# Peptides against a protein of PDB entry 6IDX, part 70

Target 1, 380 residues: chain A of PDB entry 6IDX
Amino acid sequence: KELAKLSADVTFATEFINMDGIIVLTRLVESGTKLLSHYSEMLAFTLTAFLELMDHGIVSWDMVSITFIKQIAGYVSQPMVDVSILQRSLAILESMVLNSQSLYQKIAEEITVGQLISHLQVSNQEIQTYAIALINALFLKAPEDKRQDMANAFAQKHLRSIILNHVIRGNRPIKTEMAHQLYVLQVLTFNLLEERMMTKMDPNDQAQRDIIFELRRIAFDAESDPSNAPGSGTEKRKAMYTKDYKMLGFTNHINPAMDFTQTPPGMLALDNMLYLAKVHQDTYIRIVLENSSREDKHECPFGRSAIELTKMLCEILQVGELPNEGRNDYHPMFFTHDRAFEELFGICIQLLNKTWKEMRATAEDFNKVMQVVREQITRA

## One batch from the design tools (peptide; aimed at target 1 N136 E144 N324)

Design b2_p24_1_s1 (made by RFdiffusion4, then SolubleMPNN; from b2_p24_1, 15 letters changed)
Fold by OpenDDE base, seed 2:
Structure b2_p24_1_s1 (fold): chain B 380 residues (1-380), chain A 24 residues (1-24)
Amino acid sequence: as target 1 above (380 residues)
Amino acid sequence: MEKKEKQEKAVEAFRRWFLAQRRK
């Protein structure tokens, strides 16, 4: 207890480290094969002292033995561990993952995300916070291949459901530390959009062009009587498509694929449009047709608006940026929807369309509308 | 003046809508 208190002092820490004190603490943990109830308090203070000493950055985390890692991982994996030991063990593992890639690899072999999710199903918010913090650390330090697997895994849906039910909808206020970890998890998940945000459309890729054709089909052919079979020659089809792409609000009416060659938002904008068109078809058709039927120059260009909105959302959400330690703002929608970004896009595109109408905007007012929409989204 | 007032009303309408969505 006294050691744990003194370990917060950098002067004491330096002297204690010079006396091989950390090695003694690690050996005490390594020798502790079974948590006897009588040693729980002593072990909790030992782990506190170890963590406080290591937080000074005087000693490399790589000095830690594999036996020590296994003991700490064992305390997290055992269901009947004292809460005080569990909390400190989670914090130690988080620090290990954050500070050493070699320790990350060893910890990722010893602990599953499923085991960490079990620690979210508790009434202790501190345990929940440290469990999410360790999940976030593992996600942050995961190699790209494993990051996508962690993201795609049923684990993320389950994780989001557990967080929603046990943390967000819990009977207690969310503390600042938990709010930060929820923010971090949100940022790390939205960073998976970076690849699509930076992917340029290939105008020669037929599969990508077929998505644009599908957007046109959903907007114009789904409501058209099947009697307008496009039996007219290739030139009439091209002229028809050019008109349709103009009505869809693409900047390049001849080749809409060119509008998606700009990165950001690249293909991510097309993904959002396709999601809106398939999942929220009535909303999509309404937005397109309400603007396509206007001859008064007050039409909201859907295609251009969707691209610029996607870019704006990426900027607001800081897609591709590391989480900031000072931020605690998270979107509850992120935990309620599998496709939270696309759902956010679907909400924001409706807001944009409404704002455009209310402003009686023209194409010249486009940037002003976008600025108003940005302020609306960021103040929300 | 009219465009600014419409912008402020649009912002306030969205704020109310967004707050209503957070309560669901």
Scores: peptide ipSAE 0.007, ipTM 0.343, DockQ to the pose 0.018
OpenDDE base, seeds 1, 3, 4, 5: peptide ipSAE 0.000, 0.000, 0.000, 0.006; ipTM 0.328, 0.300, 0.273, 0.336; seeds 3, 5 fail the geometry check

Design b2_p24_1_s2 (made by RFdiffusion4, then SolubleMPNN; from b2_p24_1, 16 letters changed)
Fold by OpenDDE base, seed 5:
Structure b2_p24_1_s2 (fold): chain B 380 residues (1-380), chain A 24 residues (1-24)
Amino acid sequence: as target 1 above (380 residues)
Amino acid sequence: SEREEKQRKAVEAFSRWFKKRRRS
């Protein structure tokens, strides 16, 4: 206990480390010897002292043994561990993951996100905070090839649902520390969109052109009698599609694929449009047809609006940016759905369409409408 | 890479934040 308190002092820490004191603490953990009186209390203070000593940065985290890692991971994976030991073990694992890539690799082999999820289902917000912090550390330190696997683990409705139900909707006020970890998790989750945001459409990619064609089909052919089989004339067909792409509000009516060559938002805009068209088909058709039937120059160009809205949402959500130390602003809505970004897009595109109508906007007012919509989204 | 350097700086910032939190 006294050692744990004194370990926060740099002068004491330096002297204690010079006496190989930290090695003694690590060996106490490695031994796993439960024969000592007040073992749990002693272990909790040992882990506290270890953390405080390591926080001075005098000793490299790479000094820890695989046996030490396994013992600490064992305290996290075992259900009947003292809460004080669990808390400190989570904090140690987090620190190891953050400070060393080699330790990250070892820890990622010893623990699963599923094991950490169990620590989110408790009423102790400190345990929940350290569990999310460790998840965030693992996500942040994951190599690019493993980020998708982490993403899939996050996309597992289970982690999101547990965070929503046990953390966000918990009966306790969210502390600043938890709010920060939720913010970090949100930022790291949105960074998975960066690849799609920075992917340019290839106008020669037939599969991507087929998606644009599907957007047209859903908007215009879904109500059309199947008897208008696309007639044999390739030129008349191209001219017909050009009209449809104009009604969809693409900037390039001849080749809408060109509208998705700008990054950001690249292919992410097309993903949002396709999601809206498939999941919220009635909303999509309504937005497109309400504007396509207008002849009063007050048409809201859906295609252009969807692209610029996707770009704006990426800017607001800081997609591709790393989380900042001082921020704690998270959006609870992003924990309500597995496709939260696409759902947000669906809400915001309706808001944009409404705002366009209310302003009686024309194509010249496009930037003004986008500015008003930005203010509405950022104040909500 | 620039991304790796940004990641390193973020990790360092988080490490500092967590140290500060444990001492408060």
Scores: peptide ipSAE 0.025, ipTM 0.671, DockQ to the pose 0.762
OpenDDE base, seeds 1, 2, 3, 4: peptide ipSAE 0.019, 0.006, 0.016, 0.024; ipTM 0.485, 0.297, 0.477, 0.661; seeds 1, 3, 4 fail the geometry check

Design b2_p24_1_s3 (made by RFdiffusion4, then SolubleMPNN; from b2_p24_1, 16 letters changed)
Fold by OpenDDE base, seed 5:
Structure b2_p24_1_s3 (fold): chain B 380 residues (1-380), chain A 24 residues (1-24)
Amino acid sequence: as target 1 above (380 residues)
Amino acid sequence: MEKEEKQQKAVEAFRRWFLEQRRK
């Protein structure tokens, strides 16, 4: 207990470390001494002292033995562990993962995300915070191949549902530390969109062009009498499609595929548009047709707006960036929807369309509308 | 002035809507 308090002092820490004090603490944990196991309080103070000493950065985390890792992981995996020990064990594992890639590999073998999810189902917000923090650390330090697997596990309705029900909708105010960890989890999850955000459309790829054609079909052919059979010559068809792509609000109405060659947002914008068209078809059709029927130059260009909105959302959500320590702003919707980014896009595109109408905007006002929409999204 | 006031009302309406969605 006194050691744990004194360990926060850098002068004491330096002297204690010079006396191999950390090595003694690690050996005490490794030995699983009956004394420490019988006195949970003593073990909790030992782990506290260890953390405080390591926080000075005087000793490398790589000094930690595999036996120590297994003991700490054992405290996290055991169902009947003292809350004080569990909390400190989660914090130690987080610090190990963050500070050492070699320790990350060892910890990732000893602990599953499923085990950490069990610690989210408790009423103790501190335990929940450290459990999410460790999940975030594992996600951050995972190799790209394993990161996608973890992402798929995070995309699992289960983890999001647990966080939503036990953390966000808990009867307790969310502390700043938890809010930060939720923010970190959000950023790390949205970083998986980076690949799609940086993927350029190939204008020669027929499958990608067929998606754009499907957007046209959903918007314009859903009400069209089957009597306009596609039988008229290829040129008339191309001219007809050019008109439709103009009404869809693409910048390149001759070849809309060219609008998706800019990265960011690349193919991610097309993914959002397709999601809106398929999942929220009525909303999509309404937005497109309300603007396509306007001859007053106050039409909102859907295609251009969707692309620029996707780019804006990527910027706001910091897609491809590392989490910032000072941020605690998370979007609860991230935990309510399986495809939270696409749902956010669907909400924001409706907002954009509304704002465009309310402003009586023209194509010249496009950047002003986008700025207003940005302010609306960022203040929300 | 009317455009700015409409913009401000749109911002406030969205903010209220978004806050209401956060509570559900």
Scores: peptide ipSAE 0.009, ipTM 0.346, DockQ to the pose 0.019
OpenDDE base, seeds 1, 2, 3, 4: peptide ipSAE 0.006, 0.000, 0.008, 0.008; ipTM 0.338, 0.349, 0.361, 0.372; seed 3 fails the geometry check

Design b2_p24_1_s4 (made by RFdiffusion4, then SolubleMPNN; from b2_p24_1, 15 letters changed)
Fold by OpenDDE base, seed 2:
Structure b2_p24_1_s4 (fold): chain B 380 residues (1-380), chain A 24 residues (1-24)
Amino acid sequence: as target 1 above (380 residues)
Amino acid sequence: MEKEKKQEEAVEAFRRWFRKYRRS
């Protein structure tokens, strides 16, 4: 206990480290696991002293043995470990992950996200916070090739559901530290959208053009009697499509693919539009048809609106930005759905369409409508 | 280089947060 307290002092830490004290502590953890497990308090203080000593940055984290890592990982993976040991073990693992890529690799092999999820199902918010912090550390330190796997693990309905039910909807107020970790997790999850946000549409890619054509089909052919076979002439078809793309509200109604060449939001806007059209088909068709039937200058251009809204949402959510230490603003909605961004888009596009109608907007008012919608979204 | 620097800054911020939280 005194050692753990004194280990926070840099002078004491320096002297103790110079006396190989930290090596003695590590060896105690490595060799004495069964004996120390019976002395939970002694082990807890040993781990505290170790962590405080290492926090001075005098000794490299790479000095720790694989046996030590396995012992610490063992304390996290064992179901019947003292809470005090578990807390310190999670903290040590997080520190190891953050301080060394080599240790990250070893820990990522020894610990699964599934094991960490079990620590989210407890009533102790400190344990939950350390568990999420370790998950976030693993996500942050993951190499680019493994980020998608981590993302998939985060996108796993299970982790999201557990966080929602046991953390966010828990019977305890969320502390600022937990709110920060939820914010970090949210930011790291949204950063996965960066690739799509920065992907330009290739106007020559037939598969991408087929998606735009599918948007047209869903909007106009879903209710149209198949008897209006598009007239046989290729030119009449092109002219018909141009009219349809104008009705869809694309800026380039001749070649809508050109509207998706701007990054941001690039292909992410098309993904949102397709998601809306397939998952919320009635809402999509309603929005498109309500505006397509208007011969008045008050038509809301869906295509343009969807693109600019996607861009706006990326800006509001800071897609592609890394988490900031001082922020703790998380959106519970993002833990309710696996496609939370697309669902948010679907809500916001309806809000935009409503606001457009209420303002009796024309195409000249577009930026003003977008500003009002931004204010509405940011105040909600 | 810029992405790597930003990532290092985020890691350092995370380290600072974690140290602060453990000592609180």
Scores: peptide ipSAE 0.217, ipTM 0.804, DockQ to the pose 0.800
OpenDDE base, seeds 1, 3, 4, 5: peptide ipSAE 0.000, 0.006, 0.007, 0.008; ipTM 0.263, 0.325, 0.390, 0.383; seeds 1, 5 fail the geometry check

Design b2_p24_2 (made by RFdiffusion4)
Pose (drawn by RFdiffusion4):
Structure b2_p24_2 (pose): chain A 370 residues (1-223, 234-380), chain P 24 residues (1-24)
Amino acid sequence: KELAKLSADVTFATEFINMDGIIVLTRLVESGTKLLSHYSEMLAFTLTAFLELMDHGIVSWDMVSITFIKQIAGYVSQPMVDVSILQRSLAILESMVLNSQSLYQKIAEEITVGQLISHLQVSNQEIQTYAIALINALFLKAPEDKRQDMANAFAQKHLRSIILNHVIRGNRPIKTEMAHQLYVLQVLTFNLLEERMMTKMDPNDQAQRDIIFELRRIAFDAETEKRKAMYTKDYKMLGFTNHINPAMDFTQTPPGMLALDNMLYLAKVHQDTYIRIVLENSSREDKHECPFGRSAIELTKMLCEILQVGELPNEGRNDYHPMFFTHDRAFEELFGICIQLLNKTWKEMRATAEDFNKVMQVVREQITRA
Amino acid sequence: AAKRRREQAKAAEEAREAKEAAAE
């Protein structure tokens, strides 16, 4: 108890650390008996002292043994134990992950997505905060080529709806540190879109060109002389600036292939809305048609700017858009809503092709005021 | 809290630098 008190003082901490005092603590956790059942209070003070001592930055986090790591991960992976032990255990794992790629790799193997998510279902906001913090730390430290798989795994176990039901709509008001972790989670989530945003279409890749052909087919085949007239104009009546080679329009980065993903999502998941938008504007040879392809690409880019896809998380922000915690595919759903808004605003302005940038500005103002 | 925030920000910067270096 006394060690937990004094270890926050650097003057004391240095003395104790210079006698390998941290090893006394780690050895106790590694091999001490009945710690959770008979000595939980002692164990809580031990973990408090350990974290206070390590927070002075005198020694590397890489000093910790695999045995110590496994024991701490064990306290998190178990059907919940004492709240004080769990809080400190989650905090120790977060610090290990943030401070070492090696520790991240070992910890990622010792704890499951389901075990972490289950700790969000406790009524204690600090436990919830550290659970989200550990999740954020795993995302921050995951290799670029593994982060997407981790996101899918957390999504399949309902991370989003659990946060919505147990944190955002929970009884306890969200305090500043929890709000910060929700902000970080949202930033990391949007940043999963960044690679596709910056990926150019390869116009010479037939498989990619066939995706555009499929997009056009879904809409034009919903319309016979009128259908034939649409196809004679290649992709003009689908609204692409490059009428003959629309794949070239997807070399603009941002938004790149993310725009294509959004269009395909709208066509497949919301086929009626996609067909309505395209057919209301595919036979219009007055200058008043709203060009779907050009509008979708620019809207995708605009949404990426509004939502700050690619921005790094920082210390100063605690903001988040709560509606993104209400749908697994909220970004794509937002695209669909905004493309309908864009078409409504276009009609309200009796807009022509020359008005394209003005309409996009009004749409930007509508979205950002909402 | 502030210390953990700085560590998170640092980890994000390092991940960005690693991604940029891999793109070269």

Design b2_p24_2_s1 (made by RFdiffusion4, then SolubleMPNN; from b2_p24_2, 15 letters changed)
Fold by OpenDDE base, seed 1:
Structure b2_p24_2_s1 (fold): chain B 380 residues (1-380), chain A 24 residues (1-24)
Amino acid sequence: as target 1 above (380 residues)
Amino acid sequence: MEKRRRQQEEAAKERRKEILEKKK
């Protein structure tokens, strides 16, 4: 107890470290010797002292043994551990992950996000905060090949549902630190959209063109048997498609793929459009057909609107920005659905279409409509 | 608390550098 308190002092820490004191603390953890009276209390103070000592940055985190890591990971994976030990163990693992890529690799082998989910189901907000912070650390330090797996783990209905039900909808105020960790997790999730946002469509890629053609098919051929494979389009068929792409509201009616070459939002806009068309088909068809049947120049250009709305949403959500240490703003909506960005797009495109009608907008009013929609989204 | 947030931000900066280096 006294050691844990003194370890916060840099002078004491320096002397204690010079006397190999930190090695003694690590060995106490490594030994796992439960025979001592007040073992749990002693261990909690040992872990506190260890954290405070390591916080001075005098000793590298890489000094820790694999046995130490396994013991700490064991305290996190065991169901009947003292809350005080669990909290400190989560904090140690977080610090290890953040400070060392080598330790990240070792910890990622010992601990799964699934094990950390159990610590979100508790009534202790501090434990929940440390668990999310460790998830965030693992997400931040994940190599590119494992990054999508971490993303998928967050996209798992289970993790989102638990965060929503046990953290966000808890019967207690969310503390600033929890709000920050939720913000970080959200930013890391949005940063997965950055790749698609910055991916230019290749206008020569037939597979990508076929997606645009599928948008046309869903809008205009929904009653026609899917068996009509797009045979080699005669010039007349290309001219027909040009009309359809105009009705879809693309800027480039000849080659709509060109509308997706600008980044941002690149391919992310096409992903949103395709999601809307497949998941919310009735809404998609309604929006397209209502505007395609207008002869009064008050048609809302769906394709252009979808692209600019995707870009706007990326700007509002700060897609691709780094987590800021000063921010604590998170959107509970993004914990409600696996494809929350695409669902938000689907809501906002309906809002845009409604606002366009209410304003009796023309193509000249496009930017004005977008500004009104931006204000509506940012006030919600 | 503040140190944690700084470490998270630094880890995010490192990740951003790695992404930018792979895009070159």
Scores: peptide ipSAE 0.399, ipTM 0.894, DockQ to the pose 0.937
OpenDDE base, seeds 2, 3, 4, 5: peptide ipSAE 0.399, 0.397, 0.403, 0.400; ipTM 0.895, 0.894, 0.896, 0.895; seeds 4, 5 fail the geometry check

Design b2_p24_2_s2 (made by RFdiffusion4, then SolubleMPNN; from b2_p24_2, 11 letters changed)
Fold by OpenDDE base, seed 2:
Structure b2_p24_2_s2 (fold): chain B 380 residues (1-380), chain A 24 residues (1-24)
Amino acid sequence: as target 1 above (380 residues)
Amino acid sequence: MAKRRRLQEEAARERKEAIEEAKK
């Protein structure tokens, strides 16, 4: 106990390290000897002293043995561990992952994100904080071959649901450190959109063009009785599509694929449109048809609006930005749904369409409408 | 705590740089 307290002092730490004190502490953990009276309390103080000593940065984290790593990982993976030991073990693993790529590899073999999710289902906020922090660390330190696995782990509905129900909706105030770790997790989650945001559409890719065609089909052919597909010649069909793409509000009526060649938002805008069209089909059709039936120049260009809105949302959410050590702001909404970005887009595109009508906007007012919508989104 | 946050930010930067390098 006194050692754990004194270990916070740099002078004491230096002297203790020079006396091989850390080696003694590591051996106590490695031995796993439950034979001592008050073993759990002694171990908790040992782990505290170890953390405090290592935090001085005098000793490399790479000095730890594989046996030590396995013991610490064992305390996190075992269901019946003292809360005090578990908390310190999570903190040690987090520090190990953050400080050493070699230790990351060893830890990633011994622990799973699923095991860490179980530690979110507790009443102890410190344990929850260290569990999220360790998940964040594992994501950050994942090598290229593990990045997709970690992205999939972050995309898990279960993780988001557990965070929402046990952390965010917990019967206790969220401490600053937990808020920061939730912020970091959210930033890392939004950064998974960056690839699509920076992916240019290939106008020659037929599969990508077929998605645009599907948007047209859902808007215009879903209400038309299948009987009146006129076998009209290829030119009439092309002219029809140009009209339809104009009604959809694309900037390039001839080749809408060109509207997705600019990054940001690239293909992410098309993903949002397709999600809206498939998941919220009635809303999509209503927005498109309500604007396509207008001859009064007050039509809201859906395609252009969706692209610029996607870009705006990426800017507001700071997609592709690094987590800032000073920030602790997070959006609980993003933990409520697996496709929360696309759902936000669906809400915001309706808001945009409403705002366009209320303003009696024309194409010349487009930027002004977008500014008003930005203010509405950022105040919500 | 402050050291943790700095290490997370550093790790995020390193990850971003590694991803950008792998795309070249």
Scores: peptide ipSAE 0.559, ipTM 0.947, DockQ to the pose 0.833
OpenDDE base, seeds 1, 3, 4, 5: peptide ipSAE 0.556, 0.556, 0.555, 0.557; ipTM 0.947, 0.947, 0.946, 0.947

Design b2_p24_2_s3 (made by RFdiffusion4, then SolubleMPNN; from b2_p24_2, 17 letters changed)
Fold by OpenDDE base, seed 4:
Structure b2_p24_2_s3 (fold): chain B 380 residues (1-380), chain A 24 residues (1-24)
Amino acid sequence: as target 1 above (380 residues)
Amino acid sequence: MEKRKRQMEEAAKERKKEIEEKKL
């Protein structure tokens, strides 16, 4: 107990480390010897002292043995009665994951996200906070090859549902520490969009061009009897598609692929448009046809609007920014749906289309409409 | 907790740097 308190002092820590004191603490954990009177209390103080000593940065985390990692992971993966040991074990694992890629690899083999989710279903908000902190550390440190799998696992309805129901909608106020961990999780989740946001469309990629063609098909052919097989000459077809792409509100109505070569928002805008068209088809068709049937200069260019809205949403949500230690602002909405960004886009594109009509906007007013929409989104 | 918030930010900075260095 006294050692755990003194370990917070850097002078004491330096002297204790020089006496191989950390090695003694690690061996106490590694031994796992439950034979001592007050073992749980002694262990809780040992883990506190260890964490405080290591938090001085004098000793590398890479000094930690695999046996020590297995013991700490065991305290997290096994149901323990002692909440104090669990809390410190989660904090130690978080620190190991953050400070060492080699320790991350070992820890990721010993614990599952499913085991950490079990610690979110408890009535202790501190345990919930440390569990989310470790999840965030694992998410951050996941290698690029496994990052998509981890992202998919974190995108799993289960984790989001548990956080929503047991943390956000819990019967108690959310503490600042929990709000920060929810913010970090949100930032890490939005940073998965960065790749698509920075991906330029290749105008020569047929698969990407087929997505634009699918947007056209959904808008204009979904109500058309399939019996209108597009009969005659390739040139009439190209001219027809150019008209359709103009009605879709692309800036480059000859080659809409060129509108997606700017990064940000790159391909992320096309992903949002395709999601809207497939998941909210009636809304998509309504927006497109309502603006395509206007022969007045008050048409809202859907394609251009979708691109600029996607860019604006990336700016508002700070996509590609790093988690900041001082921030705790999180949006509960992003825990309600697996594709919350695309759903937000679908809400905001309707808001944009409404605002455009209310303002009686023309193409010259485009930037003014976007500014008004930005203010509306940031106030909601 | 405050120390770990800083460690998270530092680890995120390092990872961003590693990603940027791989793109060069």
Scores: peptide ipSAE 0.363, ipTM 0.888, DockQ to the pose 0.856
OpenDDE base, seeds 1, 2, 3, 5: peptide ipSAE 0.359, 0.357, 0.356, 0.358; ipTM 0.887, 0.886, 0.884, 0.886

Design b2_p24_2_s4 (made by RFdiffusion4, then SolubleMPNN; from b2_p24_2, 13 letters changed)
Fold by OpenDDE base, seed 5:
Structure b2_p24_2_s4 (fold): chain B 380 residues (1-380), chain A 24 residues (1-24)
Amino acid sequence: as target 1 above (380 residues)
Amino acid sequence: MAKRRRLQEKAAKERKKEIELKKL
């Protein structure tokens, strides 16, 4: 107890470290010997002293043994561990992961995100905070080959649902540190969109062109009586598609693929459009057809609007930006759905279409509409 | 706490550099 308190002092820490004091503390953890009177209290103070001593940065985290790592991981993975030990063990693992790539590799073998999810289902916000912080640390330190697995773990309905229900919608005020860890998790989640945001469409890729054709099909062939099978002429088909792509509001009516060559938002805009068209088909068809039936200059160009809205959402959400140490702002809505970005796009494109109508906008007003929509989104 | 946030930011910066180096 006194050691744990004194370990916060740098002068004491330096002297204690010079006396191999950290080695003694690590050996106490490594021994796992439950035979000592007050073992749990002693261990909790040992782990506290260890953290405080290591926090001075005098000793490298790489000094810890694999046995030490396994013991700490054991306290996190075992059921019915003392809350005080669990909290300190999560903090130690987080610190190990953040300070050492070699320790990350060892810890990533001993602990799964699935095991950490159980520590989110508790009423203790400190444990929840350390669990999310450890998840964030594991994500930040994950090598590129493991980032997809981490991405998939974050895409799991279960983690998001648990964070929403047990952390965000918990009966307790969210502390600043929890808010920061939720912010970091959100930033890391949005960075999964960066690849698609920075992927240019290849106008020569047939599979990508087939997605644009599918958008046309969903918008126009869903209402068409099967009797108007487009006649066999390749030129009449191309002319028909050019008209359809104009009605879809693409800037390039001849080759809509060219509208997706700009990054950002690249292919992410096409992903959003396809998601809207498949998951919210009635909403998509309504938005497209309401504007395709207008012979007036007040048509809202869906394709252009969807691209610029996707770009705007990426800017608002700071997609591809690094987590900032000073920020604690997180969006609870991103924990409500697995495809929360695409769902947000679907809400915002309806808002854009509504705002366009209310403003009686023309193509010249496009930037003004986008600015009004930006203000509406950022105030919501 | 303050050290955690700095370490997270550092790790994110390191990750970004690794990604940028692989794009070269």
Scores: peptide ipSAE 0.467, ipTM 0.913, DockQ to the pose 0.935
OpenDDE base, seeds 1, 2, 3, 4: peptide ipSAE 0.465, 0.463, 0.463, 0.466; ipTM 0.912, 0.912, 0.912, 0.913

